# Peptides against a protein of PDB entry 4U39: the designs that were tried, part 37

Target 1, 302 residues: chain A of PDB entry 4U39
Amino acid sequence: SIKVIGVGGGGNNAVNRMIENEVQGVEYIAVNTDAQALNLSKAEVKMQIGAKLTRGLGAGANPEVGKKAAEESKEQIEEALKGADMVFVTAGMGGGTGTGAAPVIAQIAKDLGALTVGVVTRPFTFEGRKRQLQAAGGISAMKEAVDTLIVIPNDRILEIVDKNTPMLEAFREADNVLRQGVQGISDLIATPGLINLDFADVKTIMSNKGSALMGIGIATGENRAAEAAKKAISSPLLEAAIDGAQGVLMNITGGTNLSLYEVQEAADIVASASDQDVNMIFGSVINENLKDEIVVTVIATG

## One batch from the design tools (peptide; aimed at target 1 D187 L197)

Design b2_p18_6_s3 (made by RFdiffusion4, then SolubleMPNN; from b2_p18_6, 5 letters changed)
Fold by OpenDDE base, seed 2:
Structure b2_p18_6_s3 (fold): chain B 302 residues (1-302), chain A 18 residues (1-18)
Amino acid sequence: as target 1 above (302 residues)
Amino acid sequence: SSKIVTIDGATGKVTVTR
């Protein structure tokens, strides 16, 4: 089974976005220290952590409170994660609950033998230096606790959105990028496509790889596959070139008109941009909602 | 109707709501 755990406000917003976009084949767990925020989750499983510590009032933007809250609730987290083959831990880093609890939850998942993937955001620079410093500490702790950690630099989202995009929409886009990071992997396992991957394939690429970067490309038209692939490998979300990655996981998602030729064309472009010794795997997914769009998601590990 | 399972992180109390 695949479980997605949203941790704290940002993680729970991302989980809500996943549910709203009908991401299939995964179980959703919402974790928070704030009981009121947790009640707004669309997840089937809701877990309040640190109820004794916080009394449901949240972590007060303190990562140490988030950490202690997860430690208090360790047994319940273990029970909720039991039997998962794969666990996604999603959070917005820089806050209290997400920053502190996500590494603890990730470690619990890893100790249970699940393939543990972190999908987290760095805060926008405008959220202030304190959040950035807290996020750096949380990311460091996540790196130790996961098999693969996908880090989304929120400042790079500002390069892919209109300059006039309201701050609230920039946060929604961050939630959407978190969704894409989870869905781009989970769909390869859970959703049939033209080229299917199994869990063992994904495990080979993602086990004990440490930090990862994600690129996304979307295109339409006759050259949509090539354009989407080119956009993915040049994505602003990639803090470094894919060149030098030890592993690449690629998802080519299209509508019912997606062809094997388009899948191969996209794969060849990503392969050509990667190191010759890279372990690259790719899958395709059919999403009827994409109509004429192709979405290429690239995850570079190592 | 999707059941919502709420787990009390301090007590382990499970509440199932429809």
Scores: peptide ipSAE 0.294, ipTM 0.860, DockQ to the pose 0.016
OpenDDE base, seeds 1, 3, 4, 5: peptide ipSAE 0.049, 0.054, 0.000, 0.058; ipTM 0.603, 0.710, 0.283, 0.691

Design b2_p18_6_s4 (made by RFdiffusion4, then SolubleMPNN; from b2_p18_6, 7 letters changed; failed a check: too like the target's own chain)
Amino acid sequence: SSRRVIIDGATGKVTRIE

Design b2_p18_7 (made by RFdiffusion4; failed a check: the pose's geometry)
Pose (drawn by RFdiffusion4):
Structure b2_p18_7 (pose): chain A 294 residues (1-190, 197-206, 209-302), chain P 18 residues (1-18)
Amino acid sequence: SIKVIGVGGGGNNAVNRMIENEVQGVEYIAVNTDAQALNLSKAEVKMQIGAKLTRGLGAGANPEVGKKAAEESKEQIEEALKGADMVFVTAGMGGGTGTGAAPVIAQIAKDLGALTVGVVTRPFTFEGRKRQLQAAGGISAMKEAVDTLIVIPNDRILEIVDKNTPMLEAFREADNVLRQGVQGISDLIALDFADVKTIMKGSALMGIGIATGENRAAEAAKKAISSPLLEAAIDGAQGVLMNITGGTNLSLYEVQEAADIVASASDQDVNMIFGSVINENLKDEIVVTVIATG
Amino acid sequence: SLSLQVFKVVHNTDELKL
C-alpha cells in the first residue's frame, strides 16, 4: 500500500506523468488548491485542498496559503493517507501548494507511520527569486516532514537537455524527472520496508542515465552516477538505492555491469537497495536510477 | 508492463553480485 501524492502543480504533473507511464503498484492522489489545475490530474483521487480558503483558485504561489490550505484539509488528507505503508509526496517547490502543502501532507503521512519519501523539484533558477526563496524555505520544511527527501535540482535539467530545448520542454522534463524519481523507487516495491526505511535520513540526491546500444548498461550507469541531477559524489552517500530498468533484453551482464559501475563509485560498506526492472515498453533503452542518501 | 528481474539489499558492495 504505497501512495504517491502529487501536491500542487509540480506534483500534479509528476503524478500525471507517472500515470502516463503506467507506473504500477501505487495509489495516486493529486492534491491541489487549484480546482482547475487539479481537474487535469489523471489521478483517480483528486483532493482539492483549501477549498474554503482558496475557493478552487489555488494558492497563488503563496506557500503560506498552500500550507493553510493543507491544514484546512488536514482531516481529508489523513483519511486519504490512512493505510498507506509508504507515501511518496511529490511536489514542485517554489510554488504555493507544492511548497506549502507538501510538508503538511508529508508530515501527516509520516505521523501516520508511512515511510514518507518526498520527491520534489527545486525550481529552475530562471523561475526567479520568489520561486527560489520559497522552495528553499519549502525544501527546508519538506526535510523536517519526510523520512527521505529526494530533491531534484531543475537547474540541472538544463545541463542534461539540449541547450536549445524550449522552456516548455525544460519544465516537462522536470516533471519526468520527478516521475523518474518516484518510479525509481516505487518500481522496487510492486520486501521489508525497514530495508528501504533504513535507506530512508538527511537529504537525498538522485541521478539518472538513459542509454541505448551495445554498451548501454555501462553507458547508462556512468551517465546515472555522473548525471547533473546527482550533484554530489556518491562516495559521500551512506545509502544508495539503484534501479536498473530495461527491455526484455535486459541481461545480467548488463545489470551487474551497471551495478559494478554504481558500486565502485559508492563506498564499499555502503547499504544498498538494488533492483532491476523489466519494462516491456522499452526496446534498446536502459534507465539507471540512482538515489543516494548522505 | 513491469516485472522484477533481480533484487538485492546488501550492506557491502562486494555482496552485490549476480

Design b2_p18_7_s2 (made by RFdiffusion4, then SolubleMPNN; from b2_p18_7, 13 letters changed)
Fold by OpenDDE base, seed 5:
Structure b2_p18_7_s2 (fold): chain B 302 residues (1-302), chain A 18 residues (1-18)
Amino acid sequence: as target 1 above (302 residues)
Amino acid sequence: MKKILHFAVVKSKSDLVL
């Protein structure tokens, strides 16, 4: 089974966004130290951690409280993650619960033998230096606890949204980018492909790879597949070029008019921008709500 | 070497991308 665990406020907002977009083939778990915030989760499984430590009042923006809360609730986390083949740990880094508890939860998933993928955000620069420093410490701890870590730099979201985008919409966009990072991988595993993607192939690309880069490209028109692929490999969300990437996961999403030729054209562009000996898994998603738009998500490992 | 390409087709009703 595939489990998505949202940790703290940002992780739970991302999980709510995944549920609202009907991301299929995954089980959702919401984890928080704040009992009131946890009640607002749409997840089927809701877990309050550190009930003795925090009394349900949250972590007070302290990562050490988030860490200790997950450690207090270790057995409950183990039971909730039991039997997962893959675990996505999603969090907004820089807070108390997400920053402190996400690495502990990721380590528990990894110790249970699940393929453990972190999908986390760095805070916006405007959230202040304290959040950035806390996020850096949490990201470092996540790198040690996961097989693959996708880090979304929220400041790069400001390059892809309108300059007049309200702060609340920029946070919703960060939740949406977290959704795409999870969904782009989960769709490749949870849905029957033209080739039965052996979970072993996904494991080969994602196991012990450390940091991964994510790029997104969107286009319309006659060359939409090629343009979306080119935008994905040059995405502002990429902290580096993918030319050295030995492993690539690509998702291409389009309307009912998405052709096999367009999928192949996009895959050829992404593969050509990657290492010569790249191992690439690509999937296509038909979204009936997409008209003439194509979206390419690229996750580069190695 | 030949690049190994794995292809999957997913049908989703509601996957609104960005």
Scores: peptide ipSAE 0.030, ipTM 0.432, DockQ to the pose 0.078
OpenDDE base, seeds 1, 2, 3, 4: peptide ipSAE 0.035, 0.019, 0.028, 0.028; ipTM 0.443, 0.514, 0.420, 0.604; seed 1 fails the geometry check

Design b2_p18_7_s3 (made by RFdiffusion4, then SolubleMPNN; from b2_p18_7, 11 letters changed; failed a check: the pose's geometry)
Amino acid sequence: MKKLLVYKVVTSKSDLTL

Design b2_p18_7_s4 (made by RFdiffusion4, then SolubleMPNN; from b2_p18_7, 11 letters changed; failed a check: the pose's geometry)
Amino acid sequence: MKKLLHFKVVNSKSDLVL

Design b2_p18_8 (made by RFdiffusion4)
Pose (drawn by RFdiffusion4):
Structure b2_p18_8 (pose): chain A 294 residues (1-190, 197-206, 209-302), chain P 18 residues (1-18)
Amino acid sequence: SIKVIGVGGGGNNAVNRMIENEVQGVEYIAVNTDAQALNLSKAEVKMQIGAKLTRGLGAGANPEVGKKAAEESKEQIEEALKGADMVFVTAGMGGGTGTGAAPVIAQIAKDLGALTVGVVTRPFTFEGRKRQLQAAGGISAMKEAVDTLIVIPNDRILEIVDKNTPMLEAFREADNVLRQGVQGISDLIALDFADVKTIMKGSALMGIGIATGENRAAEAAKKAISSPLLEAAIDGAQGVLMNITGGTNLSLYEVQEAADIVASASDQDVNMIFGSVINENLKDEIVVTVIATG
Amino acid sequence: MTATVKVYENGKLVKTYE
């Protein structure tokens, strides 16, 4: 019983993307103060929060509103989250709802005893001061409210995509990366949560590599461990979760080769949750999702 | 979906799930 909660617009897209990618084994909850944006969520459960406060008009990039909105809907949320063994709280930080409400929601989930993993994106630098400041204040709050917070620095999306990809695609990739963050774990729980719980505090950074071809598992792992999303050296990690995903042509040669690359870059006595998952919709593509905690 | 999950503690494999 793992629930992925998209909070605000940032999470709304990630949840949509997850659903679009047919990520299995999770119950999706899209939570928004913005009734219009919420109605775009492909989530079966659409929770409008702050209905009294925002009247479906959203938080206006005011985290305080997203918070008060979440606090207002404190009871509706717990109801939706009860029974969750694990709650992914996925949101865009810098907003109002995502920045405000996610900590309220993630904290509720944490109090509910669920393994609360918050997977959020720090706004692109270009989103400006307000976005940066609010997320920072917000990311700070997400850390206090989750067991593990995987923070995806959107600015690093720009190092990854072609220098000329339009902004719209840059935001889109941030959504996918958020999806890639949650799927990278949720695919490994579709298992004693104490295992993953022991891996889940402090902040967390993740990396992704995608490759195709003859030497792809290594190419993917190398790209994953060196990825711009992954800002710090993995040898600094106390715990590492590794997810290898490929087509039905995923061989153990490829799997371990990538594991060896990720492992050698990690500390030797590191705790590790490692999985490889077959995605029939993949052909020659392979995706390594690496999440380091410490 | 097909997945193999391994759990390592202190660099040693302690669990495998499939």

Design b2_p18_8_s1 (made by RFdiffusion4, then SolubleMPNN; from b2_p18_8 with T2K A3V E9R K15A)
Fold by OpenDDE base, seed 4:
Structure b2_p18_8_s1 (fold): chain B 302 residues (1-302), chain A 18 residues (1-18)
Amino acid sequence: as target 1 above (302 residues)
Amino acid sequence: MKVTVKVYRNGKLVATYE
């Protein structure tokens, strides 16, 4: 089974976005120290952590409280993650709960033998230096606790949205990028497409790879596959070129009119931009909601 | 470059391309 665990406010918002977008074949778990915020989760499984420590009042933006809250609730986290083959741990770094608890939860998943993938955000620079420093500590702890860590730099989201985008919409876009990171992988396993991958293929690319980068491209029209692939490999979310990656996981998602030719065209573009010795795996997914759109997600590992 | 393509039909692996 595939489990997605949202940790803290940002992680729970991402999980809600995944549920709203009907991401299939995954079980959702919402984790928070704030009981009121947790009640707003759409996840089937809701877990309050650190009930004794926090009394449900949240972590007060302190990562040490988030860490201790997850440690207090270790047995409950183990039970919720038990039997998962793959666990996605999603969180917004820089806060109390997400930053502190996500590494603990990830380690629990890894110790249970699950392929553990972190999908986390760095805070926007405007959230202040304290959040950036807390996020750096949380990201460092996540790297040790996961098989692969996808880090989404929120400041790069500002390059893909209009300059006049309200702050609330920028956070919604961050939640959407977290969704795309999880869905881009989970759909390759859980959702039938033109080209399916098994869990063993994904495990080969993602097991013990450390940091990963993600690029996303969306396009429509006659050259949509090529355009989406070009946008993915040049995505602002890619902090480095994909040519240095040892592994590439590619998802090509389209509507019911997605052709094998379009899949091959997109794959060839990503392959041409990658190192000659790269282990590249690509899959395709059919999503009826995309109509004429193609979405290419590239995850570069190693 | 090693590109592995696995083709599934009706939940069964029908082809592997390396």
Scores: peptide ipSAE 0.024, ipTM 0.510, DockQ to the pose 0.088
OpenDDE base, seeds 1, 2, 3, 5: peptide ipSAE 0.022, 0.022, 0.022, 0.021; ipTM 0.471, 0.469, 0.419, 0.452; seeds 1, 2 fail the geometry check

Design b2_p18_8_s2 (made by RFdiffusion4, then SolubleMPNN; from b2_p18_8, 8 letters changed)
Fold by OpenDDE base, seed 5:
Structure b2_p18_8_s2 (fold): chain B 302 residues (1-302), chain A 18 residues (1-18)
Amino acid sequence: as target 1 above (302 residues)
Amino acid sequence: MKVRVVVYRNGKEVAVYE
């Protein structure tokens, strides 16, 4: 089974976005220290952590409170994660609960023997220096607790959206990019496509790889596969070129009209941009909602 | 340290751990 755990406000917003977009084949768990915020989650399973420590009032933007809250609730987190083959831990870094609790939850998942993938955001620069420093500490702790950590730099989202994008929409786009990171992997396992990967293939690319980068490309038209692949490998979300990656996981998602030729064309472009010795795996997914769009997701590990 | 954890499913409390 695949479990997605949203941790704190940003993680729970991302989980809500995943549920709203009908990401299939996963169980959703919302974790928070704030009981009122937790009640707004769309997740089937909601877990209040640190109830004695926080009295349900949240972590007060303190990562140490988030950490202690997860440690306090360890046995219940273990029970909620029991039997998972794969666990996604999603959070917005820089806050109290997400930053502190996500590494603890990730370690619990890993200790249970699940393939543990972190999908987290760095805060926008406008959220201030304190959040950036807290995020750096949380990311460091996450890197030790996961098999693969996908870090999304929120400031790079501002390069994808219009310059006049309201702050609220920039946060919604961050939630959407978190969704894309989880879905780009989970769909390869849970959703049949033209080329299916097994869980062992995904585990080979993601097990004990540390930090990863994600690129996304979307295109339409006659050359949509090639354009989407080119956009993915040149994505602003990639803080470095994919040519240095030891492993590449690629998802090619299209509508019912997705061809094997388009899948191969996209894969060849990503392979040509990668090192010759890269361990690259690619899968395809059919999403009837995409109609004429192709979405290419590239995850570079190592 | 005994911790109270409240688990909700579908908006209903399903378990309380103390």
Scores: peptide ipSAE 0.038, ipTM 0.522, DockQ to the pose 0.014
OpenDDE base, seeds 1, 2, 3, 4: peptide ipSAE 0.016, 0.027, 0.019, 0.012; ipTM 0.401, 0.406, 0.427, 0.326; seed 3 fails the geometry check

Design b2_p18_8_s3 (made by RFdiffusion4, then SolubleMPNN; from b2_p18_8, 6 letters changed)
Fold by OpenDDE base, seed 2:
Structure b2_p18_8_s3 (fold): chain B 302 residues (1-302), chain A 18 residues (1-18)
Amino acid sequence: as target 1 above (302 residues)
Amino acid sequence: MKVTVQVYRDGKLVATYE
């Protein structure tokens, strides 16, 4: 089974966005220290952590409170994660609950033997230096607790959205990028396509790989496969080129008109931009909602 | 206060674990 755990406010917003987009084949767990915020989750499983420590009032933007809250609730987290083959831990780094609790939850998942993937955001620069420093500590702790950590640099989202995008919409886009990171992997396992991957393929690419970068490309029209692939490998979300990555996981998602030729064309472009010795695995997914769009997601590990 | 796990199905609370 695949479980997605949203941790704290940002993680739970991302989980809500995943549910709203009907991401299939995964179980959703919402974790928070704030009981009122937790009630707004759409997840089937809602877990309040640190109830004794916080009295349900949240972590007060203190990562140490988030950490202790997860430690207090360790046994319940273990029970909720039991039997998972893969666990996604999603959070917005820089806050109290997400920053502190996500590494603890990730370590619990890893200790249970699940393939543990972190999908987290760095805060926007406008959220202030304190959040950036807290996020750096949380990301460092996540790296030690996961098999692969995908880090989304929120400031790079500002390069792909309109300059006039309201701050609230920029946060929604960060939640959407977190969704795309989880869905880009989970769909390869859970959703049939033209080229199917198994869990063993994904595990080979993602086990004990440390930091990862994600690129996304979307295109339409006659050259949509090539354009989507080129956009993915040049994505502003990639803080570095995919050249030098030890592993590449690629998802090529299209509508019912997606051809094997388009899949191959996209794969060849990504392979040509990658190191010759890269372990590259690619799958395809059919999403009837995309119609004429192709979405290429690239995850570079190592 | 104990840690509470709530299970929802079809928007309805179906189980609570403490």
Scores: peptide ipSAE 0.041, ipTM 0.612, DockQ to the pose 0.016
OpenDDE base, seeds 1, 3, 4, 5: peptide ipSAE 0.017, 0.034, 0.000, 0.006; ipTM 0.324, 0.523, 0.281, 0.304

## One batch from the design tools (peptide; aimed at target 1 V263 D268 S284)

Design b2_p19_1 (made by RFdiffusion4)
Pose (drawn by RFdiffusion4):
Formats: structure tokens, sequence, C-alpha cells
Structure b2_p19_1 (pose): chain A 294 residues (1-190, 197-206, 209-302), chain P 19 residues (1-19)
């Protein structure tokens, strides 16, 4: 019983993308103050929060509103979260709802005893000061409210995509990366949560590599461990979760080869949760998701 | 190279390494 909660617009898209990618084994909850944007969620559960406060008009990039909105819907949320063994709280930070409500929601989930993993994007630098400041204040609050917070620096999306990809695609990739963050774990729980719990505090950074071809598992792992999303050296990690996904042509040679690359770059006595998952919708593509905690 | 105790699963392999 793992629930992925998209909070605000940032999470709304990630949840959509997760659903679009047919990420299995999770119950999705899209939570928004913005009734219009919420009605775009492909989530079976659409929770409008702050209905009294925002009248479906959203938080206006005011985290205080997203917060008061979440506090207003404190009871509706717990009801939706009860029974969750694990709650992914996925949101865009810098907003109002994502920045404000996610900590409220993730804290509720944490109090509910669920393994609360918040997976959020820090706004692109270009989103400006307000976005940056609010997320910083917001990311700070997400840390206090989750067991593990995987923070995806959107600015690093721009290093990854072609220099000329339009902004719309840059935001889109941030959504996918958020999806890639949650799927990178949720695919490994579809197992004693104390395992993953022991891996889940402090902040967390993740990396992803995608590769195709003859030497792809290593190409993917190398890209994953060196990825711009992954801002710090992995040898600094106390715990590392590794997810290898590929087609039905995923060989153990490829799997270990990538594991060896991720492992050698991690501390030797590191705790590790490693999985490889077969995605039939993949052909020659392979995706290594690496999440380091410490 | 790291040696992992893989557990075959219905959809791939799983390993847990502990200190």
Amino acid sequence: SIKVIGVGGGGNNAVNRMIENEVQGVEYIAVNTDAQALNLSKAEVKMQIGAKLTRGLGAGANPEVGKKAAEESKEQIEEALKGADMVFVTAGMGGGTGTGAAPVIAQIAKDLGALTVGVVTRPFTFEGRKRQLQAAGGISAMKEAVDTLIVIPNDRILEIVDKNTPMLEAFREADNVLRQGVQGISDLIALDFADVKTIMKGSALMGIGIATGENRAAEAAKKAISSPLLEAAIDGAQGVLMNITGGTNLSLYEVQEAADIVASASDQDVNMIFGSVINENLKDEIVVTVIATG
Amino acid sequence: SLSLDYTATANGHFAVKKS
C-alpha cells in the first residue's frame, strides 16, 4: 500500500507522467488548491484542498496559502492517506500548493507512520527569486516533514537536455524527472520497509542515465552516477538505492556491470537497495536510477 | 567488482547490501 501524492502543479504533472508511464503498484492522489489544474490530473483520487480558502482558484504561488489550504483539508488528507505503508509526496517547490501543502501532507503521512518520501523539484533558476526563495523555504520544510526527501534540481535539467530545448520541454523534463524519481523507488516495491526505511535521513540526491546500444548498461550507469541531477559525489552517500530498468533483453551481465559502476563509486560498506526491473515497453533503452542518501 | 546476492523476482533481480 504505497501512495504517490502529487501536490500542487509540480506533483500534478509528475503523477500524470507516472500514470502516463503506467507506473504500477501505487495509488495516486492528486492534491491541489487549483480546481482547474486538478481536473487535469489523471489521478483516480483528486483531492481539492483549501476549497474553503482558495475556492478552487489555487494558492497563487503563496506557500502560506498552500499550507493553510492543506491544514484546512487536514482531515480529508489523513482519510486519503490512512492505510498507506508508504507515501510519496511529489511536488514542485517554489509554488504555493506544492511548496506549502506538501510539507503538511508529507508530515501527515509521516505521522500516519507511512514511510514518507518526498520527491520534489527545486525550481529552475530562471523561475526567478520568488520561486527560488519559496522553494528553499519549502524544501527546508519538506525535510522536516519526510523521512527521505529527494530533491531534483531543475537547473540541472538544463545541463542534461540539449541547450536549445524550449522552456516548455525543460519543464516537461522536470516532470519526467520527478516521475523518474518516484518510479525509481516505487518499481522496487511492486520487502521489509525497514530495509528501505533504513535507507530513508537527511536530504537525498538522485541521478539518472539512459542509454542504448552495445555498451549501454555501463553507459547508463556512468551517466547515472555522473548525472547533473546528482549534484554530490556518491562516496559521500551513507545509503544508495539503485534501480536498473531495461527491456526483456536486460542481461545480468548488463545489470551487474551497471551495479559494479554504481558500487565502485559508492563507499564499500554502503547500505544499498538495488533492483533491476524489466520494462516491456523498453527496447534497447536502459535506465539507471540512482538515489543517494547522505 | 562487487558481489551481490541477487534474488530473482517476477520482474528482474533484487539485492540488499548491508554494512

Design b2_p19_1_s1 (made by RFdiffusion4, then SolubleMPNN; from b2_p19_1, 12 letters changed)
Fold by OpenDDE base, seed 1:
Structure b2_p19_1_s1 (fold): chain B 302 residues (1-302), chain A 19 residues (1-19)
Amino acid sequence: as target 1 above (302 residues)
Amino acid sequence: SRQFDWIETENGYLAIVKP
């Protein structure tokens, strides 16, 4: 089974976005220290952590409170994660609950023997230096607790969106990128396509790989596969080129008109941009909602 | 474990999962 755990406000917003976009084949768990915020979650499983410590009032933007809250609720987290083959831990780093609790939850998942993947955001620079410093500490702790950590630099989202984009829309886009990171992997396992991967294939690429980068490309038209692939490998979300990656996981998602030729064309472009000794796996997913769009997601590890 | 057909490309290995 695949479980997605949203931790804190940002993680829970991402989980809500995943549910709204009908990401299939996963169980959603919302975790928070704030009981009121947790009640707004669309997740089937809702877990309040640190009830004694916080009394449901949240972590007060303090990662140490988030950490202690997860430690207090360790047994409940273990029970919720039990039997998972794969666990996604998603959070917005820089806050109290997400930053502090996500590494603890990730470690619990890893200790249970699940393939543990972190999908987290760095805060925008405008959120202030304190959040950036807290996020750095949380990311460091996540690296030790996960098999693979995908870090989304929110500042790079500003390169994709219009300069006049309201702050609220920038946060929504961050939630969407978190969704894309989880869905880009989970669909390869859970959703049948033209080319299916098994969990063992994904585990080979993602197990004990540490930090990963993610690129996303979307295109339409006659050359949509090639364009989407080119956009993915040149994505602003990639803090470095993929040519040094030891592992690449690629998802090619299209509508019902997605052809095997388009999948191959996209895969060839990504392979050509990758290291000669790269271990590359790719899958194809059919999403009827994309109509004429192709979405290419590239996750580079190592 | 699914058997992969490894296609050697100029710049890497493409693993195609054998149905």
Scores: peptide ipSAE 0.043, ipTM 0.427, DockQ to the pose 0.118
OpenDDE base, seeds 2, 3, 4, 5: peptide ipSAE 0.016, 0.014, 0.024, 0.034; ipTM 0.360, 0.365, 0.435, 0.478

Design b2_p19_1_s2 (made by RFdiffusion4, then SolubleMPNN; from b2_p19_1, 11 letters changed)
Fold by OpenDDE base, seed 4:
Structure b2_p19_1_s2 (fold): chain B 302 residues (1-302), chain A 19 residues (1-19)
Amino acid sequence: as target 1 above (302 residues)
Amino acid sequence: MVKLDLKETENGYLAIKKP
């Protein structure tokens, strides 16, 4: 089974976005120290952590409180994650709960023998230096606790949105990018496509790889596959070129009109931009909601 | 307001939304 655990406010918003977009084949768990925020989750499983420590009042933007809250609730986290083959831990880094609890939850998932993938955001620069410093500590702790850590730099999201985009919409886009990171991997396993991957293939690319980068490209029209692939490998979310990656996981998602030729064209573009010795795997997914769009997601590991 | 049935466990609350 695949489990997605959203940790704290940003993680729970991302999980809500996944549920709203009907991401299939995954179980959703919402974790928070704030009981009121947790009540707004759409997840089937909701877990309040650190009830004794916080009394449901949240972590007060303190990562040490988030950490201790997850440690207090370790047995409950173990029970909720039990029997998962794969666990996605999603959080916004820089806060109290997400930054402190996500590494503890990830370690619990890994200790249970699940393939543990972190999908986390760095805060926007406008959220201030304190959040950036807290996020750096949380990301370091996540890297030790996961098999693969996808880090989304929120400042790079500002390069793909209009300059006049309201702050609320920038956070919604961060939630959407977190969704795309989880869905781009989970769909390869859980959703039928033209080319399916098994869990063993994904495990080979993602097991004990440390940091990963994600690129996303979306296009329509006659050259949509090539355009989407080119956008993915040149994505602002890629802090480095895809060249130098030891592993590449690629998802080509389209509507019911997605052709094998388009899948191959997209894969050839990504392969040509990658090192010759890269371990590249790719899958395709059919999503009827995309109609004439193609979405290419690239995860570069190593 | 989704009433979460919070099941008290020894170390916290598990709220399972019953379908």
Scores: peptide ipSAE 0.047, ipTM 0.581, DockQ to the pose 0.013
OpenDDE base, seeds 1, 2, 3, 5: peptide ipSAE 0.022, 0.015, 0.023, 0.026; ipTM 0.447, 0.342, 0.422, 0.471; seed 5 fails the geometry check

